# Ledger of designs, part 111: peptides against a protein of PDB entry 6NYY

Target 1, 212 residues: chain A of PDB entry 6NYY
Amino acid sequence: KHFEQAIERVIGGLEKKTQVLQPEEKKTVAYHEAGHAVAGWYLEHADPLLKVSIIPRGKGLGYAQYLPKEQYLYTKEQLLDRMCMTLGGRVSEEIFFGRITTGAQDDLRKVTQSAYAQIVQFGMNEKVGQISFDLPRQGDMVLEKPYSEATARLIDDEVRILINDAYKRTVALLTEKKADVEKVALLLLEKEVLDKNDMVELLGPRPFAEKS
Target 2, 212 residues: chain A of PDB entry 6NYY as posed
Amino acid sequence: KHFEQAIERVIGGLEKKTQVLQPEEKKTVAYHQAGHAVAGWYLEHADPLLKVSIIPRGKGLGYAQYLPKEQYLYTKEQLLDRMCMTLGGRVSEEIFFGRITTGAQDDLRKVTQSAYAQIVQFGMNEKVGQISFDLPRQGDMVLEKPYSEATARLIDDEVRILINDAYKRTVALLTEKKADVEKVALLLLEKEVLDKNDMVELLGPRPFAEKS

## One batch from the design tools (peptide; made by RFdiffusion4, then SolubleMPNN)

Design b2_p21_4_s2 (from b2_p21_4, 10 letters changed)
Fold by OpenDDE base, seed 4:
Structure b2_p21_4_s2 (fold): chain B 212 residues (1-212), chain A 21 residues (1-21)
Amino acid sequence: as target 1 above (212 residues)
Amino acid sequence: MKEEVIEELRKMFQSSKIAPP
């Protein structure tokens, strides 16, 4: 209990019980987090959900926590499913509300970073090829790119394609599982916090064998 | 360098957070 609370504080910050969300904002957060949870549930290479919460913590309005395995090598398929899971919140907002919010900013940052890493660092794009460059870190002066402006444009285009493909895959998945997203969102609005057991009770066992 | 990038990816996917702008 104390250890879990310590991890929650590191990841989410302190509970801000004083931050009262408007009912519509709370609903948006619930469906956003439900999108993450359901995407992670039905994607083979996504990490299993540990906890999902719509209780504001620190600067966050809600969060999903996963139990990542100690993994040192990622396949292209694994990275794609992780991108899809990360897009689950934004996609859920689009499906259920027909509008998008600023809530997905951190998710989009992560997806963008992953996409650039796949193309520029891991050589996972056929058009860009088997190249590996250091990505400028946030705050690093954009050192002279070791590639041409034409290559820069190609990279930018292929990043957009990769993200759009992940987005479309997530839209297809969450559209198919729309009823499950709604069930999770409604239960979140009731309980404010869900764990893996709540998800099993609601959706049934995760369809993928937990690789121990 | 490789280990740092992988660790960054691992940390990145450990949690999702909705933050106000």
Scores: peptide ipSAE 0.211, ipTM 0.797, DockQ to the pose 0.786
Fold by OpenDDE base, seed 2:
Structure b2_p21_4_s2 (fold): chain B 212 residues (1-212), chain A 21 residues (1-21)
Amino acid sequence: as target 1 above (212 residues)
Amino acid sequence: MKEEVIEELRKMFQSSKIAPP
């Protein structure tokens, strides 16, 4: 309990008990988080869900927490599934509401960062090739890119392609699992917090063996 | 550098947050 609360505080911040979401916003958050949860559940290389919450905390309206494995090497496939999981919220919003919100900003940032890292740091794109450049950290004035403008354009294009592919993959997945997303979202609206056990009760065991 | 990037990636995917703008 204390450890979970500590993690929640670190990840979500302090509960803002005073933050009253409008019912429609709360619904949006529930479906958004359900999208993350279900995507993570049915993506082989996604990390197992620990907890999902629609209780506003700190700067967040909701959150999903995953148990990361101690992993030091990532495959392209693993990174793709992580991107898909991260897009799960946005995709869920699109599927269920036919509209998107600003709620996915952090998700899109992460996806963008991952996509660029894959292409320019890990050399995981065939068109860009086996190159590795240090990406500027937030705040570093990169005055000159170590590559041409043509390469920059190629990188940007391939980043968009990668993200779009991840998005489409996530759309396909959550469309297939639409009923499961609905179940999770509805239960979130009822309980506000779900754990792995709740997910097992709702969806059955995760179809992928937990690599402990 | 490799370890830092991987650690950052790991941390990024540990949680998803819906934040107001």
Scores: peptide ipSAE 0.196, ipTM 0.794, DockQ to the pose 0.786
Fold by OpenDDE base, seed 3:
Structure b2_p21_4_s2 (fold): chain B 212 residues (1-212), chain A 21 residues (1-21)
Amino acid sequence: as target 1 above (212 residues)
Amino acid sequence: MKEEVIEELRKMFQSSKIAPP
């Protein structure tokens, strides 16, 4: 109990007791977080869900926490599933509300960063090829790209394709699991916080064996 | 592989947060 609370404080920050979300916004957050939770539950290479919350905290209106494994090597498939999980919130909003919100900005930033890294750092794209360039750090004025404008355009196109593929995969998954997303969202609206045990009770055991 | 990039990726996917507008 004390250890979990300490982790919550580090990740979530202080509870902003003062931010009262409107019921519609709270509903949007619940379905958004449910999308993340369900996507992570049914994606083989996603990290297991530890906790999901719709209680506003200093750094967000809601959050999902995962227990990452100590991993030093990532496959293309693992990175794709992580992208899909990260898109789960946006996709859930689209499926349930037919509209998208600004809530996915951080998720889209992460997905974009991951997609560029896969293509230009890890050489994981066949069209761009077995190349590796350093990505500019936030704030570094990259004066000169080590590749041509044609290569830059190709990279941008392939990044878009990769993200769109991840998005489509997530849409397919959460459409198939739409009832589960709704169950999680409704339970979030009731309890505001769910853990792994709540998810197991609601959805059954995660279909992927915990690699011990 | 720059251990830093992998660590950044790991940290990136540890949590999702809905940022307030």
Scores: peptide ipSAE 0.201, ipTM 0.796, DockQ to the pose 0.784
Fold by OpenDDE base, seed 1:
Structure b2_p21_4_s2 (fold): chain B 212 residues (1-212), chain A 21 residues (1-21)
Amino acid sequence: as target 1 above (212 residues)
Amino acid sequence: MKEEVIEELRKMFQSSKIAPP
């Protein structure tokens, strides 16, 4: 309880009881969060879902919380699954509504940052190769990149490819699990908050062994 | 998880060594 509350405070801030979403917006949030939850449930290298909520809080309209692992080394596959989980909300909106909202802005920022890091810092892209450069910090005027404009274009292209691949993977997954996304979304609309036990009851046990 | 990825990435950017945090 105390640990969950601490995480809730960090992620969600204070509940904004005054922020009443329109029913359609609340539905969008529910399906968005359901997308995250289901993607995380069925991706091997995603962290286990701890809690998902569509109660508006200071930092967002909804959130999904995962149990973080103490992990210092990430594989390309692990980072991909994390990207897919992060795209789960956007993908769910696309699948169920045929439209996308601004709700995925923070998700896309994270995915973008992860993709750039993989390519330019971790050397995880074959075309760009075994290179590692520091990404410009927010506010740093990068006067000169340590690589050519051609390399910059290549990086940008490969980032887009990586994100699109993650997106397609997420679309495939959530399309396959579309009924599960809907079940989670509908239950969210009813209960507003779901935990791991609710997910197990609804979807069955997570198909991956929980690495302690 | 998303914030964790950023934090993990951030930590990785700051770490020049595979060292326990």
Scores: peptide ipSAE 0.039, ipTM 0.596, DockQ to the pose 0.054; fails the geometry check

Design b2_p21_4_s3 (from b2_p21_4, 12 letters changed)
Fold by OpenDDE base, seed 5:
Structure b2_p21_4_s3 (fold): chain B 212 residues (1-212), chain A 21 residues (1-21)
Amino acid sequence: as target 1 above (212 residues)
Amino acid sequence: SIKETIEELRESYRSSTIAPP
């Protein structure tokens, strides 16, 4: 109990027991987190889900926690599936409510960062080519770009294409698995916290062999 | 560095619905 709470604090921040969400907001959070959970469940290269919660912690209204593998090398396919998983919350909101909320801001930031890194640091885009530039860190004064304005436009276009492709892939997946997203969301509204075992009971075993 | 970017990518794997500030 104390150790789990300590890990939860490090990961999610302090539980805000005083933050009372409106029932409709709590429902939105449940479906958002269910989208992440289900996307991660059915994407081969996504990390396995450890925990999903709709209990507010720190600045978060809910969270999905994954167990990342000790991995230092990522394939393009792995990065794409991670992007899709990260978009799962936004996509779930769109599918179930026909509207999007500000709740996905951090997810979109992460997806944007990953897309730029793939194109300009990892050389994973055929049009941009085998290039690697250091991305400015948050707070670094970017005085001069190491590439032309034409290259900048190309990068921006290819980033948008990559993100849109990931988004479309996620929409297709969660539309196919819509009933599973609903099941997870409803169970979240009842239990507030689900673990891997709850997901197995609800959805069956994850279809991808756990790389032990 | 690529290492730092990868570390950031690892840390970013936590999904959270964030309340507006």
Scores: peptide ipSAE 0.141, ipTM 0.799, DockQ to the pose 0.665; fails the geometry check
Fold by OpenDDE base, seed 4:
Structure b2_p21_4_s3 (fold): chain B 212 residues (1-212), chain A 21 residues (1-21)
Amino acid sequence: as target 1 above (212 residues)
Amino acid sequence: SIKETIEELRESYRSSTIAPP
């Protein structure tokens, strides 16, 4: 308990028990987090869900925790499924509410970073090709791009394509699993915190063998 | 560095609905 709480504090910050979300906002958070949870559940290359919570912590209104594998090599398929999982919250909001909120800002930042990394660092885009450039660190203005403006435009276009493809994949998945997203969201509204066992009870066993 | 990017990618697996600043 204390160790888990310490890890949770490191991960999510201090639980802000004093932040009372409006019921509608709490509902939005529940469906957002349910989107992440369900996307991660049904994506083969996503990490297994450990915990999902709608209890506000630090700057977060809710979170999904995954057990990341200690891996140093990522496949294109793994990165795509991770992008889809990360988009799960935004997609869930769109599917259930027909509106998007600012809640996905960090998710979109992560997806954007991953997309750029795939294209310009990992050489995973066919149009851009087998290139690898250092991405500017957060706050570093890249003074000199090692590529032309035409290449810059191509990179920007291919980033959008990649993100849109991940988004569409996530929309298709969560539309198919819409009832499961709702089950998770409703249970979140009741329990505020769900673990892997709760997910198994709701959705059945994860269809992918946990690569031990 | 690629290592830093990978580390950032590892950390990115924490989804959080963030309140606007």
Scores: peptide ipSAE 0.152, ipTM 0.806, DockQ to the pose 0.657; fails the geometry check
Fold by OpenDDE base, seed 3:
Parts: sequence; C-alpha cells; structure tokens
Structure b2_p21_4_s3 (fold): chain B 212 residues (1-212), chain A 21 residues (1-21)
Amino acid sequence: as target 1 above (212 residues)
Amino acid sequence: SIKETIEELRESYRSSTIAPP
C-alpha cells in the first residue's frame, strides 16, 4: 500500500484535492473513464487495466493505469484495438450524454497520430500503399513533402476513414457493453478509484488470457 | 536504473480526461 501510493505520487503527481469538480463534470469524467476501462477490458489487444481513477492529478481529471506489454512489433489489429480503447472515453460520453466534451482532446491527438503513422510510416493502408515517410516532429519546419498534393489528400482521407472505423467499432462495443460501462461509472462515482479486483468483481475475469 | 524504472512506470499511466488549459 505505501509503496504503491509512493509510486502513484511520483508518476501521477500530487492529488489536486483543491480542484473540486462540479457533480455534473465528475459524472462526465466517471463515464469517460469507464468507457476507456470497459473498452480495454473487452478488446483483445488492449493493455490490461490495473487501476482507474477519477481523482484529478496534474492536468488529468481522470486516469487509467495499464500494464504495458514489452513488445516492439505491432500488428494492424493491435493498433486498431489500441485506437478503440483510446476512443472509449469520447464514445462513452456520446452514448450516455448525447454530447461531447473537450476531455477527449489528448485521446483524439493520440488516435490521429496513430492513424497517420499507420498510413504513412508503416504502410498499412492498401490505397496509399507500401510507403514510409517521416512525419514532421512537433516544432520541425514542414519540409517539402516527398509526395504530391493528390497523395496528401488521399492520406488525409484514409486517416479519416481509419479513425471513423475505429470510432464505429468502439460505438458498437460500448453499446453492446453499455450496462457494464454504467456499472463501472457508478462504482467510480462511489469509490473514486477502482483496481483490477473491483473490475473483476463487476465484469468477471477479463476474457483474454494474460500472457505471462 | 531508477530513472528507467520511473520512466517505465510513467508509461503505465495514461491521462484520459484532460482539463482545458
């Protein structure tokens, strides 16, 4: 317990006990985090959930801790499941509230970066083809693109298609598991922090074998 | 190193809901 709390403070920052969210905002955060948690629970290639919290830390209003797999190679399917898990918060907000918030900005950034990387770095899109270009880093001057404006438009279109496909997949999943999302969200509102054991008690064991 | 362990541990934490600046 003390060691885990020390690690959480070092990694997550100090709990901002002074940041009192309004009850409606706290509810939104709970359902957002529940969306991530449930998506990650039922997606095979998502990282296993260790902890989920709606206690604000640093710049985050909520956070989830996962056990990352030590892997260097990712399949298209693995990247898709990771995108879906990342979209889980936004999708949950849409399903439960019929409105979206700014809370998913970082999630959308990550999804956008992943989609571009898949298409222009990893050659994972059939229309764009087996190409690999370096993406401009943040702060790099946009050097002349090694491809035409027509190719740039194609890339942008295929990125949008990929993200929309991931979004639709996540909507389908969380709609099917809507009751589970609600259970997790409600328990988050009560406990503020859930661990893996709480998730197992609510949802049953994760349906995918933990690779030892 | 302790630094590497901390970095690995940081990667395990994902902030999913960010407050606007």
Scores: peptide ipSAE 0.206, ipTM 0.768, DockQ to the pose 0.256
Fold by OpenDDE base, seed 2:
Structure b2_p21_4_s3 (fold): chain B 212 residues (1-212), chain A 21 residues (1-21)
Amino acid sequence: as target 1 above (212 residues)
Amino acid sequence: SIKETIEELRESYRSSTIAPP
C-alpha cells in the first residue's frame, strides 16, 4: 500500500480529493481510461498495463500506468502501437459517446510529438526519406529549418497521415473490443482503480507474452 | 537529442486525462 501510493504520487501527483467530478465526467474519464487500457492490452507492442485509475491526481483526471520496458531501441511498429494506445482514450470517447473532449489534449500532444519524431528524427517515413533533424524545442530559437518549405509541407502531411492511420487502427481495435472497453469502464466506475489482475479477470490473459 | 526524445517518449507513456487549464 505505501509503496503503491508512493509510486502513484510520483506518477500522478497528489490525489486531488477535492475535485469531485460530476457523474457524467467521471463516466467519460472511465471510458477514456478504459480505452487506453484495452488498447494497450490488445496491441502487441504496447507495454503491459500496470494500473488504471479514474481518481484525479495532479493535473490528470485519470490515468493508465504501464510498466515501461527498459528499451533503447524502438521499432516503427512499437511506436505505432504506442500511438494507438495513446489514442485509445479519445477513440473510446468517440465510440461510446459520439463526442470528443479536451481530456485527450496531452495524448494528442504525445502522439503528435511521436509522429514528428518518427518522420523527422528517426527517418521512418518512406516519402520523407532517411533524414534526421533535431526538432525545435519549445522556446528554442526557431532555427531555420534545414529543409525546404516543400519538405516541411511533406513532413506535415505525412505526420497527419501517420496519426490518422494510428487513429483508424485504434478505432478498428476498440470497435472490435467495444464490449471489453465497456467492462473495464464499468468496473472502473465501481472500483475507481484497476490493476493488471483485474484486467486479467475481465479480459482474460493478455494475448501477447510479456517479455520478461 | 534522440536520447531526450526517447526519454520523453518513455515519460509520455502515462496516459492521463488532463483537466482543462
Scores: peptide ipSAE 0.151, ipTM 0.808, DockQ to the pose 0.639

Design b2_p21_4_s4 (from b2_p21_4, 12 letters changed)
Fold by OpenDDE base, seed 2:
Structure b2_p21_4_s4 (fold): chain B 212 residues (1-212), chain A 21 residues (1-21)
Amino acid sequence: as target 1 above (212 residues)
Amino acid sequence: KKKEVIEELREMFRSSRIAPP
């Protein structure tokens, strides 16, 4: 508990209890976070959910916290499920509200970064092939790309395809689990914070055994 | 190491963010 709280403070920042969200915004956040939570619950390679909150912290309006497995090697399937989980908020907004918000900016950034890494660093795309290039870090001089403009276009196209595939997968999942997303969202609106036990009570045990 | 740990910790979180004004 103390360690989790410490991590939450370090990563999430201080609770901004004074930040009063409009009811509609709070609802949007609840469904957004519920999307993350439910996606993570039903994706095999997603990390176990620890906590989901709609209490604003730092720059976040809400969050879902997961316990990552200590692993050094990631499969394409694992990365895909992580992308889907990350897209869960945006997808939930689309499903329930028919509109998207700026709330998913960080999620989209993460998804974008992951997609590029998969394609240009990990060689996980068949069209681009077994190549690995360093992505420019923030602040690194734009070194000449070690590949042609045609390859750059191919990379960009394949990144988009990968993200869209992850998005579609997430849409399918959360559409199937729409009632569960709603249950979580409604309970979030009531309790503001849910833990793993709350999720088990709502959804039943996570269908994927926590690999101990 | 601290940066890596923080990045790893950040990956533990999926959050809706306050849009910059």
Scores: peptide ipSAE 0.251, ipTM 0.779, DockQ to the pose 0.299
Fold by OpenDDE base, seed 1:
Structure b2_p21_4_s4 (fold): chain B 212 residues (1-212), chain A 21 residues (1-21)
Amino acid sequence: as target 1 above (212 residues)
Amino acid sequence: KKKEVIEELREMFRSSRIAPP
């Protein structure tokens, strides 16, 4: 508990209890976080949900916190499910409101980074092939890309395809589980913070065995 | 090491963020 709270403070920032969201924004956040939570619940290779909150922290308006798996190797399937979980907020907004907000900016950044890493660092794309390049770090001299402009375009296209596939998968999942997303969102609006037990009470046990 | 740990810890969180004004 103390360790988790410390991590929340370090990563999430301090609770901003003084930051009062408008009811509509709070509703948007609740459904956004519910999307993350439910996606993580029903994706086999997603990390287990620890906590979901709509209490603003730092620059965040809400968050879903997961327990990372102690693993050094990731499969394409695992990375895809992680991408889907990360897209869960954006997808939930689309499904429930027919509109999207800026709230998913950090999620999209993470998804983008993951997609590029999969394609250009891990060689996980068949069209691009078994290549591995270092992604330019911010501030590194843009060394000449070790590949042609045609390859650059191919990479960009395949990144988009991968993200879109993850997005579509997430849409399908959260559409199927729409009622569950609603339940979580409504309970978030009531309690502001949910834990794993709340999720179990609401949705039943997670359908995937927790890898010990 | 600290940077890597922080990056790993960041992956534990999925959050809605305040848009820049």
Scores: peptide ipSAE 0.257, ipTM 0.781, DockQ to the pose 0.304
Fold by OpenDDE base, seed 3:
Structure b2_p21_4_s4 (fold): chain B 212 residues (1-212), chain A 21 residues (1-21)
Amino acid sequence: as target 1 above (212 residues)
Amino acid sequence: KKKEVIEELREMFRSSRIAPP
């Protein structure tokens, strides 16, 4: 109990008991987080869900927590599934409400960063090729790009293609699992917090063996 | 540098958060 609460404080920050979401916003948060949870559940290379919450905290209106393995090497497939999981919230909003919100801003930032890293740092794109460049860090002087403007355009195009492919994959998955997303969202609206055991009870065991 | 990039990637996917208003 005390250890879990300490982790929650580190990840979520202080509960903002004063932030009362309108019922419609609370519903949006529930379906958004359900999208993340279900995508992570059914993607082989996604990290296992530890906890999902729609209780507003200092760092967000809701959150999903995963238990990442200590991993030092990532495959292209592993990075794609993580991108899909990260897009799960936005995709859930689209398929259930026919509208998207600003709630996915942090998710889209992470997806964008991952896509650029895959193409520019890890050489994982066939059109750009087996090339690795250092990405400027936020606050570093704009080092001259070690590549041409034509290469910059190619990178930008391939980043967009990669993100769109991840988005389409996530749409297909969450459309197939739409009933499961709704089950999780409704249970979140009831309990506000779900753990791995709640997910197992609701959806059954995760179809991928937890490689211990 | 390689370790830092991988650690950053790992940390990014450790949690998802809906941006506060």
Scores: peptide ipSAE 0.269, ipTM 0.824, DockQ to the pose 0.780
Fold by OpenDDE base, seed 5:
Formats: structure tokens, sequence, C-alpha cells
Structure b2_p21_4_s4 (fold): chain B 212 residues (1-212), chain A 21 residues (1-21)
């Protein structure tokens, strides 16, 4: 418990108990986090949920915390499920409110980075092929791309296709599980923090055996 | 090592963020 709280503080930041969200914003956060939680619950290759919270921390308004598996090799299917889980918040906002917010900025950044890595680092795209280039790191001088403008356009197109496919998959999943997302969101609005046990009580056991 | 651990730990979290003013 103390170790988990320490990690949460280091990564999530300090709790901002004095930050009062408007009721409508708090509702948006609850459904956003519920989207992440439910997507992760029903995706085979998503990491197990540990905690979900709508208590603001640092720059975050809410968060879902997962237990990563000790895994060194990722399949394309595993990376897709991780993308879908990451899109769960944005998709939930779309499904329930018919509008999107700035809350998904960090999620979209992560999804974008993953999509580019799959295509240009891991060779996981058939059109781009079995290539691997280093992605510019934040702060690296924009060196000349080691590929043509035609290849750059192809990469950009295939990244968009991959992200859109992940988005559509997430929409299909959370539409199917819409009632579960609402249950989680409503319970979050009541309790502000849910753990794995709360999720099991609410949704039943996760359909995928946790590989011990 | 610390940077890698922090990056791994960051992957454990999904969060909605306050837009900068």
Amino acid sequence: as target 1 above (212 residues)
Amino acid sequence: KKKEVIEELREMFRSSRIAPP
C-alpha cells in the first residue's frame, strides 16, 4: 500500500483536494475514466486495472492505474489492444456526451507515438514494410529524415489508418459495453475512487485470466 | 535506469489532463 501510494504520487502527482471541478466537468471525467477502465477490462491484451480515480492529481483531473505485465516482447495485437484502452476515455466522451474535450490530449499523444513506432520502428505495417528508423526524441535536432517525402506521406497515411482502426474497435467495444461504462461512471461519481475489487463486484470477474 | 523505470511507470497511468490556460 505505501509503495503503491508512493508510485502514484511520483507519477500522478500530488492530490489537489482544493481543486473544485464544476459538476458537469466532474461528470465528464467520471465517464472518461470509466471508458479507460471498461476498455481495459474487456480487452485481452490490456494490462489489469488496479485503481481508477476522479480525484485531481497534479495536472490530471482523473486517472486509471494499471499493473503492467513483465513483458519484453509485444505482438501487433497486444499493441492494438493497448491503443484501444488508451482511446477508451475519448470514446466514452463521444458515446455519452456527443462531444469531445481536451482531456484526451495525453492519451492521443501516447496513441500517436505507439502508432508511429509500430510502423517505422517495429516494421509492423505491410505497406511501409520491414524497416526500422529511429524516431526523433524530444530535444533532438530535426535531422534529415532517412527516407523520401513519398515514404513520409505513406507513413503518415498508415499511422492515420492504424489509429482510426483502433478508434473504431474501441467504439464498437464501448458501445457493446455501454451499460458497464455507465455503471462504473456512476459509482465513480459516488466513491471518487474504485479498485479492482469494486470493478469485480460491479462487472463480474475479468473475462481474461490474469497470467500470474 | 531511473528514466526507463519512470517511463515504464508512466505507462501504468492513463489520465485526463487540465488544458494549459
Scores: peptide ipSAE 0.234, ipTM 0.763, DockQ to the pose 0.279

